Peptides against a protein of PDB entry 3JWR. Designs and how they scored, part 84

Target 1, 323 residues: chain A of PDB entry 3JWR
Amino acid sequence: TRELQSLAAAVVPSAQTLKITDFSFSDFELSDLETALCTIRMFTDLNLVQNFQMKHEVLCRWILSVKKNYRKNVAYHNWRHAFNTAQCMFAALKAGKIQNKLTDLEILALLIAALSHDLDHRGVNNSYIQRSEHPLAQLYCHSIMEHHHFDQCLMILNSPGNQILSGLSIEEYKTTLKIIKQAILATDLALYIKRRGEFFELIRKNQFNLEDPHQKELFLAMLMTACDLSAITKPWPIQQRIAELVATEFFDQGDRERKELNIEPTDLMNREKKNKIPSMQVGFIDAICLQLYEALTHVSEDCFPLLDGCRKNRQKWQALAEQ
Target 2, 298 residues: chain A of PDB entry 3JWR as posed
Amino acid sequence: TRELQSLAAAVVPSAQTLKITDFSFSDFELSDLETALCTIRMFTDLNLVQNFQMKHEVLCRWILSVKKNYRKNVAYHNWRHAFNTAQCMFAALKAGKIQNKLTDLEILALLIAALSHDLDHRGVNNSYIQRSEHPLAQLYCHSIMEHHHFDQCLMILNSPGNQILSGLSIEEYKTTLKIIKQAILATDLALYIKRRGEFFELIRKNQFNLEDPHQKELFLAMLMTACDLSAITKPWPIQQRIAELVATEFWEQGDQVGFIDFVCTQLYEALTHVSEDCFPLLDGCRKNRQKWQALAEQ

## One batch from the design tools (peptide; aimed at target 1 L189 A190)

Design b2_p27_4_s4 (made by RFdiffusion4, then SolubleMPNN; from b2_p27_4, 15 letters changed)
Fold by OpenDDE base, seed 2:
Structure b2_p27_4_s4 (fold): chain B 323 residues (1-323), chain A 27 residues (1-27)
Amino acid sequence: as target 1 above (323 residues)
Amino acid sequence: SASLAEGLAALRAARLDDVIEAYREAQ
């Protein structure tokens, strides 16, 4: 209650002051309160508060509830990751001019999805959840964690005093929830790998059309992935620090795989193969990231800073891999 | 099995419908 009172009474700085329109944004120096203030500013400047008649206190409570439902003992998949994903979404919408290509409901759904997409993440991937026979693996066959994240998102949205969507019509509410679900599920990289070929082919053939409902859904999925992976686009000092957090979490999983499952971890999750991180990052950029940011830049040229950042970091990782 | 996946999908759909109905009743 004290935290809520402090947040609700605080003056929310401008997007310019907070630098949340910058693709180069870093949250490293921000307090938890400041991250919440940034989040309020995102909702406000996207006109979501006004257009959907959000009560300020309800929005504040919702933000704090979302933040509270991320685990503090997880190195990477925590509130700061979700916040950075949402900030990249905000920057892509504003500075990247994608806002003009989307409806208000799509924007609302994407921002909620970005903040919520990893709720209650346990610091382990779907493969670990499945192999450990976790109860969640009994509930979901594919995209286990992403389904759980959506369930957590839905729980929070329907919790007393957290109903930021109460100003929507029933049809708007249904549409918003559908888009949120699709967006959260899209953050499963396995689904990205499955679907990206269609997106890239549409771009290559100059057949991409956001007026087509299927292509719109595909684009929203690709945009979510682009924001989720946006750490790879950040200035090198930021990228390097985030890569260390990712490595820490992956190594923690690998240690648990050895101890709990009696299996040898993959190189990515093997603490003993830390020296392979640079080459693995190059491989990740080439296999997953570059084509995505290239395609996104074709949809909106103002997203070029993401592509440029990714290319620059590839060079930095390659240089380290050659030492 | 396909049957289990279908059953789980149905349960998820039902849950979403319940949430939507609860929202409607609150409006």
Scores: peptide ipSAE 0.100, ipTM 0.684, DockQ to the pose 0.020
OpenDDE base, seeds 1, 3, 4, 5: peptide ipSAE 0.090, 0.084, 0.026, 0.029; ipTM 0.673, 0.683, 0.389, 0.432; seeds 1, 4, 5 fail the geometry check

Design b2_p27_5 (made by RFdiffusion4)
Pose (drawn by RFdiffusion4):
Structure b2_p27_5 (pose): chain A 298 residues (1-255, 281-323), chain P 27 residues (1-27)
Amino acid sequence: as target 2 above (298 residues)
Amino acid sequence: AEEEAYNEAVEEIEEHIYKPAREILML
């Protein structure tokens, strides 16, 4: 509760000061309070704060709530993951220049979604909770964890003093939630795979076009995956370390080149055809693929 | 049909992502 006091009264530094406009950004050295501050700057500089009548008091409580609902004991899938994703999402809209390609309702949804796309993640994949017959698997059909991450995000937005959406017309609120649900579910790697082929062709055939309502919401799913694993596009020292965490969390459940080829370069290449200013992601990606390949050969 | 497509994607994940690691755990 004091954490709210100190936060809701501190000055939010500029985006330039926070270097959150950068695809090469890192959080290793930021405090907890600082990361919440960057998030406020994100909402502010995306005009989400003014266009949706958000009170500084409410947004702060909500952000803090999401922070406390990520598990600390979890190796990679903790708050800093949700944060590093939202920052990548933020950097994509700004420096990658996509904000000029989509509505205010969509931008708000993507940010809220990127922040909460893994809430309460217990450090285990959908495959495991299904095979171990976790009650969550009994409750949800497909995309089990991602359904849960959303159930949580919504639970928090309905919490008192957390209605950062309270300023929306009922119609606005209604469709924003629809997009948020779609965004969070799209972070299921299975959906990314069972849908990307369609998108990779509209790109390949120089046919892809945003104006098309459907082609857009497909891209929105592809954008979510693009930020969800943006960690692979980081400078080598960072990718080196964050790969260490994904490493431990996986080995805890068990108790890189093939993946980048299979999952990543394919995607970031498509994102750049859609937006050239998003190339740093593709550059940093194949750059790390280069270092991992060299290590694989010892 | 959508459930089949999802299960195929899950199989691809099990093969291309998790299979090499799970084979180590059976060593």

Design b2_p27_5_s1 (made by RFdiffusion4, then SolubleMPNN; from b2_p27_5, 18 letters changed)
Fold by OpenDDE base, seed 5:
Structure b2_p27_5_s1 (fold): chain B 323 residues (1-323), chain A 27 residues (1-27)
Amino acid sequence: as target 1 above (323 residues)
Amino acid sequence: SDDQEYEEARQILEEKIFAPFLELLQQ
């Protein structure tokens, strides 16, 4: 395609020029081409292209395929969300110094997972999929959408001309796919809630050890969630704009719940409750976000900007809720 | 069981994230 030719021929700017190492990064002003260039830079600077002998054209095609398999009519869970998740992963690995704690296969898997974790997202949550009796709800009992996202990820990875993992041994390939699956499934917030207590307790007791395979897996899951939720850590103007996108998608779901399922939406999904967004954001930060970024910062102090951003945005939302 | 633990976590998620939040001024 013309898009592939343009991407494959383009000079890829440095990570510094693209600012993709910054936790404060915003994609709002970037074209689709620029987001793809950023993604190439992430793979390159993580040494994944060299270590796994990726062909440049294959990587370009894969990136474009991933981007294409996000829906444009979804307000938040689109390519830009996946891209921002991957960028936060990159920043956490580089600026947050987490790269030094992980294997190349784990890094490869996390980056692929971050980019792929919401593939073919429909702008509705698992509860809606279940209540609507969608065919996917017949295939999976739990983490319905996350299983679908992984299935889409596998489909792309195995598609002709998209096989970025062709340079891996059979064992490396199997390991990578296992980690990708675990990482994508970890973005189900229900699984996060289920598992976070173990992680926080290990941190609290100073017993956290990345040499333990189970604890490694647990950490990768927590890191994925931290990147997936990283919008809450962004500078206030960026956070506020992203919160509007999230609210738009949630309200669209609520409208569909009324129309298609004849149910009253929760306040989170209810357009008439827009005035509750600030208080809901405070509640979300307190219930879900703060402890995660505190624990992540304990594992790597260089991740502090995520925690600091989350705290600052809590204050901003609190101030709006008091008005 | 893993399924029971997941369901418990899902219920917590629904309660904490998807349920109506209390107004800060009403607390």
Scores: peptide ipSAE 0.257, ipTM 0.762, DockQ to the pose 0.443
OpenDDE base, seeds 1, 2, 3, 4: peptide ipSAE 0.226, 0.244, 0.247, 0.242; ipTM 0.762, 0.764, 0.767, 0.763

Design b2_p27_5_s2 (made by RFdiffusion4, then SolubleMPNN; from b2_p27_5, 13 letters changed)
Fold by OpenDDE base, seed 5:
Structure b2_p27_5_s2 (fold): chain B 323 residues (1-323), chain A 27 residues (1-27)
Amino acid sequence: as target 1 above (323 residues)
Amino acid sequence: SEDEAYREAEKLIEEKIFKPFLELLEQ
C-alpha cells in the first residue's frame, strides 16, 4: 500500500526528537504516520529489531496492521490508546530503568502486548458483551474482550507479511506468545484486582524477587496495568482531555444499554451524571491507581513521575468535586 | 473459587470503584 511504502521509506527520528521516553508524552499533535514512526523507534531502541532479526518492511506492515484493526468510531479504546500504552511501556523500560530487569523476550512480548491489548475493541465493556449475549460471550466466560484482543493479536502475527517473530526459535516464539497472552489478559481490571494484593504484599514485606518465575509474571501483569491506566498520570490538560474521551465512550455505552438492553446505566455510563465525573475520578484513583504506582515506584524509583502525576491529578479532580 | 473471586472483582468494579468519592466517604 501507499501507506506502507511511505512508512518503510521514512527516516525514523530519534527517541529524543519524538519525546517517547517522556512520561508526560502526548500523541494529540501526532499524525498516524508519526505514531507509526514512534512505534518503529520503540522496537529499534529496545534492540528488538536487531536481536530478533526483524525485517523493516515486515515491522512496518505489522504496525499498520495493528493500527488498522482498531476501530475509528470508538472514542477512547482506539489505536491512540494502544499507542499511548506502548509509549508508557517504552518510557517505563527506558526512563523508568525497568529494561535492565527483564529479558529481551519479555520486553518484546510487553511491547507487542501493549500495542495489541485492545485490538478490535468495540467501545463496550465485558459486562455489556455478556448482557447483550454477544457470540464472544459464548466462547469465553471471563475476560471476554481480552481473550478476543489476544486472538486478534495472534491472527495479525501469523498473517502473511506481518510475521515479526519469524526470526525467533520455536522455544522463543512459544515463550513470547505465552507472555503476550498473559500481558493482554492482565489488562482486565478484574484480574488486576484479584492479583494486586499478592504483589503489594510482596513489596510491603520486601520479599519481591524477579528471579522467581511467578513473581516475574505477576510483575509483568502489574506493569501492563500501570501502562494501560497511565492516562491518569499525564499532565492535567492531557488528563482532562483523555478523561473526556473515556467519558464519551462510557456514555455511548450507557445510551446503548438504555436503547438496546432496556437497562439503566451505572453512574459511570450515565450521561445525565456527567457532573459526578470528578468525584468518580477521585474514587478510581484511590481504589485502583495510587497503590499500583506506589508499588511500581518501589520496584524502580525512576518510575516516580507516574506516581507524582497520579497524585497531582487526584488533587485536581478533588478540587473540581468540591465545587 | 476462582470464578467467584472473578465475579466479586467485576462487581467491585461496577458498583464500588466508580462510585462518587463522596458516597464512599459516607460509608
Scores: peptide ipSAE 0.090, ipTM 0.724, DockQ to the pose 0.362
OpenDDE base, seeds 1, 2, 3, 4: peptide ipSAE 0.037, 0.042, 0.046, 0.047; ipTM 0.695, 0.697, 0.707, 0.703

Design b2_p27_5_s3 (made by RFdiffusion4, then SolubleMPNN; from b2_p27_5, 15 letters changed)
Fold by OpenDDE base, seed 5:
Structure b2_p27_5_s3 (fold): chain B 323 residues (1-323), chain A 27 residues (1-27)
Amino acid sequence: as target 1 above (323 residues)
Amino acid sequence: DEDAAYEEARELLEKYVYAPFLELLKL
């Protein structure tokens, strides 16, 4: 395609020029081409292209395929969300110095997972999929959408001309796919809530050890969630704009719940309760986000900007909730 | 039971993330 030719021929700017190492990064001003260039830079600067002998054209095609398999009519869970998740992962690996704690296969898997974790997202949550009796709800009992996202990821990775993992041994390939699956599934916040207590306890007791395979897996899951939720850490103008996108998508679901399912939506998805957004954001930060970024910062102090951003945005939302 | 733990976590999400946080602020 012309898009592939343009991407494959383009000079990829440095990570510094693209600002993709910044925790404060915003994609709002970037074109689709620039997001793809950023993604190439992430793979390159993490040494994934060299270490796994990726062909440049194949990587370009894969990126474009991933991007194409996000829906444009979804307000938040689109390519830009996946791209921002991957950028946060890249920043956490580089600026947050987590790269030094992980294997190349783990890094490869996390980056692929971050880009792929919401593939074909429909702008509705697992509860809606279940209540609507969607065919996917018959295939999976839990983490319905996350299983679908992984299936889409696997489909793309195995598609002709998209095989970025062709340079891996059979064992490396199996390991990578296992980690990708675990990482995508970990983006189900229900799994996060289920598992976070173990992680926080290990941190609190100073018993956290990345050499333990189970603790490694747990950490990768927590890191994925931290990147997936990273919008809450962004500078206030960016956070506010992203919160509007999230609210738009949730209100669209709520409208569908009323119309299609004859269900009164929760306040989070109720357009009539938009004035409750600030207080709901405070509650979300307190219940879900703060402890995660505190624990992540304990594992790597260079991740502090995520925690600091989350705290600052809590104050901003609290001030709005008091008005 | 892994399924029971998942459902409990889902219920917590519905209560604390998807349901109005307003009940938490009225305390």
Scores: peptide ipSAE 0.186, ipTM 0.752, DockQ to the pose 0.446
OpenDDE base, seeds 1, 2, 3, 4: peptide ipSAE 0.069, 0.142, 0.085, 0.143; ipTM 0.721, 0.738, 0.731, 0.741

Design b2_p27_5_s4 (made by RFdiffusion4, then SolubleMPNN; from b2_p27_5, 18 letters changed)
Fold by OpenDDE base, seed 5:
Structure b2_p27_5_s4 (fold): chain B 323 residues (1-323), chain A 27 residues (1-27)
Amino acid sequence: as target 1 above (323 residues)
Amino acid sequence: SDDKEYEEARKLIEKYIFAPFLEKLEQ
């Protein structure tokens, strides 16, 4: 395609030029081509291209395939969300200095997972999928969409001309896929809630050890969630804009719940409760976000900008909630 | 069971996670 030719022939700017090492990064002003270039740079600077002998054209095709398999009619859970998740992962690995704590296979898996974790997202949550009796709800009982996202990821990775993992041994390939699956599934907040207590307790007791395979897996899951939710850490103008996108998608679901399922939506998804967004954001930060970024900062102090951003946005949302 | 724990977590998300304050999670 013309798009592939353009991408493959383009000079890829440095990470510094693209600002993809910054936790404050915003994609709002970037073209689709530029987001793809950023993605190439992430793979390159993490030494994944060299270490796993990726062909440039194959990587370009894979990136474009991933992008294409996000829906354009979804307000928030689209390519830009996946891209921002991957960028936060990259920043956490580089600026947050987590790269040195992980193997190359783990890094490879996390980056692929971040880009792929919401593939073919429909702009509705697992509860909606279940209540609508969608065919996917018959395949999976829990983490319905996350299983679907992984299935889509696997499909792309095995598609002709998209096989970025062809340079791996069979054992490396199996290991990578296992980690990708675990990482994508970890983005189900229900699983996060279930597992986070163990992680926080290990941190609190100073017993956290990345050499333990179970603790490693737990950490990768927490890191994925931290990147997936990283919009809450962004500078306030960026946070506000993203919150509007999230609200739009949630309200669209609420409208569909009323129309298609004859269900009254929760306040989060109720367009008539727009005035409750600030207080709901405070609740979300307190219940989900703060402890995660605190714990992540304990693993690597260089991740502090995520925690600091989250705290600042909590203050901003609280101020709006008091008005 | 893993299934029960998942459903409990899911219900917590749907009912309480987006409440105005964490205090509502304890009620």
Scores: peptide ipSAE 0.184, ipTM 0.723, DockQ to the pose 0.402
OpenDDE base, seeds 1, 2, 3, 4: peptide ipSAE 0.138, 0.177, 0.179, 0.159; ipTM 0.708, 0.723, 0.673, 0.700; seed 3 fails the geometry check

Design b2_p27_6 (made by RFdiffusion4)
Pose (drawn by RFdiffusion4):
Structure b2_p27_6 (pose): chain A 298 residues (1-255, 281-323), chain P 27 residues (1-27)
Amino acid sequence: as target 2 above (298 residues)
Amino acid sequence: AEAESLENGKEMAHLFGVPKSVLEEEA
């Protein structure tokens, strides 16, 4: 509660000061309070704060709530992951110049979604909770964890003093939530795989076009995956360390080159054909793929 | 080498919760 006091009264530094415009950004050295501040700057500089009548008091409580609903004991899938994803999402809209390609309702949705796409993640994959017959598997059909992450995001938005959407017309609120649901579900790697082929062709055939309502929402799913694992596009010292966390969390459940080839370079290449200013992601990606390949040969 | 890299990629993807059936369909 004091955390709210101190936060809802601190000056939010500029985006330039926070270096959140950068695809090469890192959070290792930021405090907790600082990361919440960057998030406020994100909403502010995307005009989300003014176009949706958000009160500083409410947005702060909500951001703090999402922060406390990420598990601390979880290795990689904690708050800093949701944060580093939203920052990548933010950097994509700004420096990668996509904001000029989509509506205010879509931008708000993507940011809220990127922040909460893994809420309450208990450090285990959909495969495991299904095979261990976790009650969550009994409750949800497909994309089990991602359905849960959303059930949580929504629970928080309906919380008192957290309705950062309270300023929306009913119609706006209704379709924003629809997009948020689509965004969070799209972070299921299974859906990324079962859908990417369609998208990779519209790109390959120089046919892809945003104006098409359907081609757009497909891309929105591809964008979510692009930020969800943007960590692989980081400078080597960072990718080195964040790979260390994904490493431990996996091993805990058990108790890189093939993946980048299979999952990543394919995707970031497509994103750059859509937006050239998004190439730093592709560059940093194959750059790390280079260093992991060298290590794989000892 | 390429086959091994693909198998490693599928194994890594499985650690992200991708069902084996989805990987088999993709293959």

Design b2_p27_6_s1 (made by RFdiffusion4, then SolubleMPNN; from b2_p27_6, 15 letters changed)
Fold by OpenDDE base, seed 1:
Structure b2_p27_6_s1 (fold): chain B 323 residues (1-323), chain A 27 residues (1-27)
Amino acid sequence: as target 1 above (323 residues)
Amino acid sequence: MEEQLRQQGEEAAKRFGVPEEVLEEYR
């Protein structure tokens, strides 16, 4: 395609020029082509292209295939969300110095998982899929969409000309796929809530050890959630704009719940109750986000900008809730 | 105030498809 030719021939700017190492990064001013260039830079600077012998054209095609398999008519869970999740992963690995704690296979898996974790998202949550009796709800009882996202990820990885993992041994390939699956499934917030207590307790007791395979898996899951929710850490103008996209998608679901399922939406999905957004954001930060970024900062102090951003946005949302 | 914040957080988590049964286990 013309798009592939343009991407493959383009000079990829440095990570510094693209600002993709910054926790304060925004994609708002970037074209789709520029987001693809940023993604190439992430793979290159993490040494994944060299270590796993990726062909440049294959990587370009894979990135474009991933982007194409996100829906454009979804307000928030689209390519830009996946791209921002991957950028936060990149920043956490580089600026947050987490790369020094992980293997190359784990880094490879996390980056692929971050870009792929919401593939073919329909703008509705697992509860809607279950209540609508969608065919996917018959295949999986829990983490319905996350299983679907992984299936889409696997389909793309095995598609002709998209095989970025072809340079791996059989054992490396199996390991990478296992980690990708675990990382994508970890983006189910229900699983996060179930598992986070163990992680926080290990940190509190100073017993956290990444050499333990179970604790490593737990950490990768927490890191994925931290990147997936990273919009809450962004500078206030960026946070507000993203919060509007999230609200739009949830209100669209609420409208569908009323029309298609004949149920009254919750206040958070009710378009008429926009005034509750600030208090809802404060509650979300306190219940879900703060402890995660605190724990992540304990693992690596260089991740502090995520925690600081989250705290600052809590204050801003609280001020709006009091008006 | 803490209880209200907890409730708001739980409601926010439900937007992402967290079942009520999961939230009840961790109250």
Scores: peptide ipSAE 0.157, ipTM 0.783, DockQ to the pose 0.891
OpenDDE base, seeds 2, 3, 4, 5: peptide ipSAE 0.069, 0.124, 0.101, 0.072; ipTM 0.772, 0.778, 0.752, 0.757

Design b2_p27_6_s2 (made by RFdiffusion4, then SolubleMPNN; from b2_p27_6, 16 letters changed)
Fold by OpenDDE base, seed 5:
Structure b2_p27_6_s2 (fold): chain B 323 residues (1-323), chain A 27 residues (1-27)
Amino acid sequence: as target 1 above (323 residues)
Amino acid sequence: SQQELLQQGIAAAQQFGVPEEVLQEYL
């Protein structure tokens, strides 16, 4: 395609030029082509292209395939969300110094997972999928959409001309897929809630050890969630704009709940309750976000900008809630 | 209040698909 030819022939700017190592990064001003170029740079600067012998054209095709498999009519859970998740992962690995704590296969898996974790998202949550009796709810009992996202990821990875993992041994390939699956499933916030206590306790007791395979897996899950929720850490103007996108998608679901399911939506998904958004954001930060970024900062102090951003946005939302 | 904020956070988590049973046990 013309798009593939353009991408494959383009000069990929440096990470510095693209500012993709910044935790304050915003994609708002980027074209789709520029987001793809950023993605190439992430793979290159993490040494994934060289270490796993990726062909440039194959990587380009894969990126475009991933992008294409996000829906354009979804306000928030689209390619831009996946891209921002991956960028936060990249920043955490580079600027946050997490790369030095992980294997190349883990890094490869995390980057693929970040880009793929919401593939074919429909702009509705698992509860809606279940209540609407969608066919996917018959295939999976828990983490319905996350299983679907992984299935889409696997489909793309195995598609002709998209096989970015073809340079891996059979064992490396199996390991990578296992980690990708675990990472995508970890983005189910329900699993985060179930598992985070163990992580926080290990940190609190100063017993956290990445050499332990179980703790490594736990950390990768927490890191995925930290990147997935990273919009809450962005500079206030960016955070506020992203929160509007999230609210738009939630209100769209609420409208569908009224129309299709004949139910009254919860406050978060009720457009008539938009005045509650600031207080709900404060509650979300306190209940879900703060402890995660605190724990991540304990693992690597260079991740502090995420925690600092989260704290600053809490103050901003609190100020709005008091008006 | 802190309690109200926590409840709002729980409500938010529910919208992201966290089952009530999980919230009762872990939040």
Scores: peptide ipSAE 0.030, ipTM 0.740, DockQ to the pose 0.787
OpenDDE base, seeds 1, 2, 3, 4: peptide ipSAE 0.030, 0.028, 0.030, 0.029; ipTM 0.730, 0.741, 0.733, 0.751; seed 2 fails the geometry check

Design b2_p27_6_s3 (made by RFdiffusion4, then SolubleMPNN; from b2_p27_6, 16 letters changed)
Fold by OpenDDE base, seed 4:
Structure b2_p27_6_s3 (fold): chain B 323 residues (1-323), chain A 27 residues (1-27)
Amino acid sequence: as target 1 above (323 residues)
Amino acid sequence: SQQQLLAEGAALAQTFGVPQEVLEEYL
């Protein structure tokens, strides 16, 4: 395609020029081409292209395929969300110095997972999929969409001309796919809620050890969630704009719940209750986000900007809730 | 109140698809 030719021929700017190492990064000003260039830079600067012998054209095609398999008519869970998740992962690995704690296969898997974790998202949550008796709900009982996202990820990875993992050994390939699957499934917030207590307890007791395979898996899951939720850590102007996209998608679901399911939507999905958003954001930060970024900062102090951003946004949302 | 904040946080988590039973058990 012309898009592939343009991407493959383009000069890829440095990570410094693209600012993709910054936790404060915003994609709002970037074209689709620039987001793809950023993604190439992430793979390159993490040494994934070199270490796994990726062909440039294959990587370009894969990126464009992933991007194409996000829906443009979904307000939040689109390519830009996946891209921002991957950028946060990149920043956590580089600026947050987590790269030195992980294997190349783990890094490869996390980056692929971050970009792929919401593939073909429909703009509705698992509850809607289940209640609407969608065909996907017949395939999976729990984490319905996350299983679908992984299936889409696997489909793309195995598609002709998209095989960015062709340079891996059979064992490396299996390991990578295992980690990708675990990482995508970890983005189910329900799984985060179930597992985070173990992670926080290990941190609290000073027993956390990344050399333990189980604790490594747990950490990768927590890191994925931290990147997936990273919008809450962004500078306030960015946070507000992303929150508007999230709210838009939730309201769209609420409208569909009324029309298609004859259900009164929950407050956060009700366009008439926009005034509750600030207080809900404060509650979400306190109940879900703060402890995660505190724990992540404990693992690597260089991740502090995520925690600091989350705290600052809590104050901003609290101020709005008091109006 | 802390209870109100937890309830509000739980509500947003539900919006992201977390079942109420999970919230009741693990929050």
Scores: peptide ipSAE 0.447, ipTM 0.896, DockQ to the pose 0.855
OpenDDE base, seeds 1, 2, 3, 5: peptide ipSAE 0.399, 0.384, 0.430, 0.419; ipTM 0.881, 0.891, 0.890, 0.889

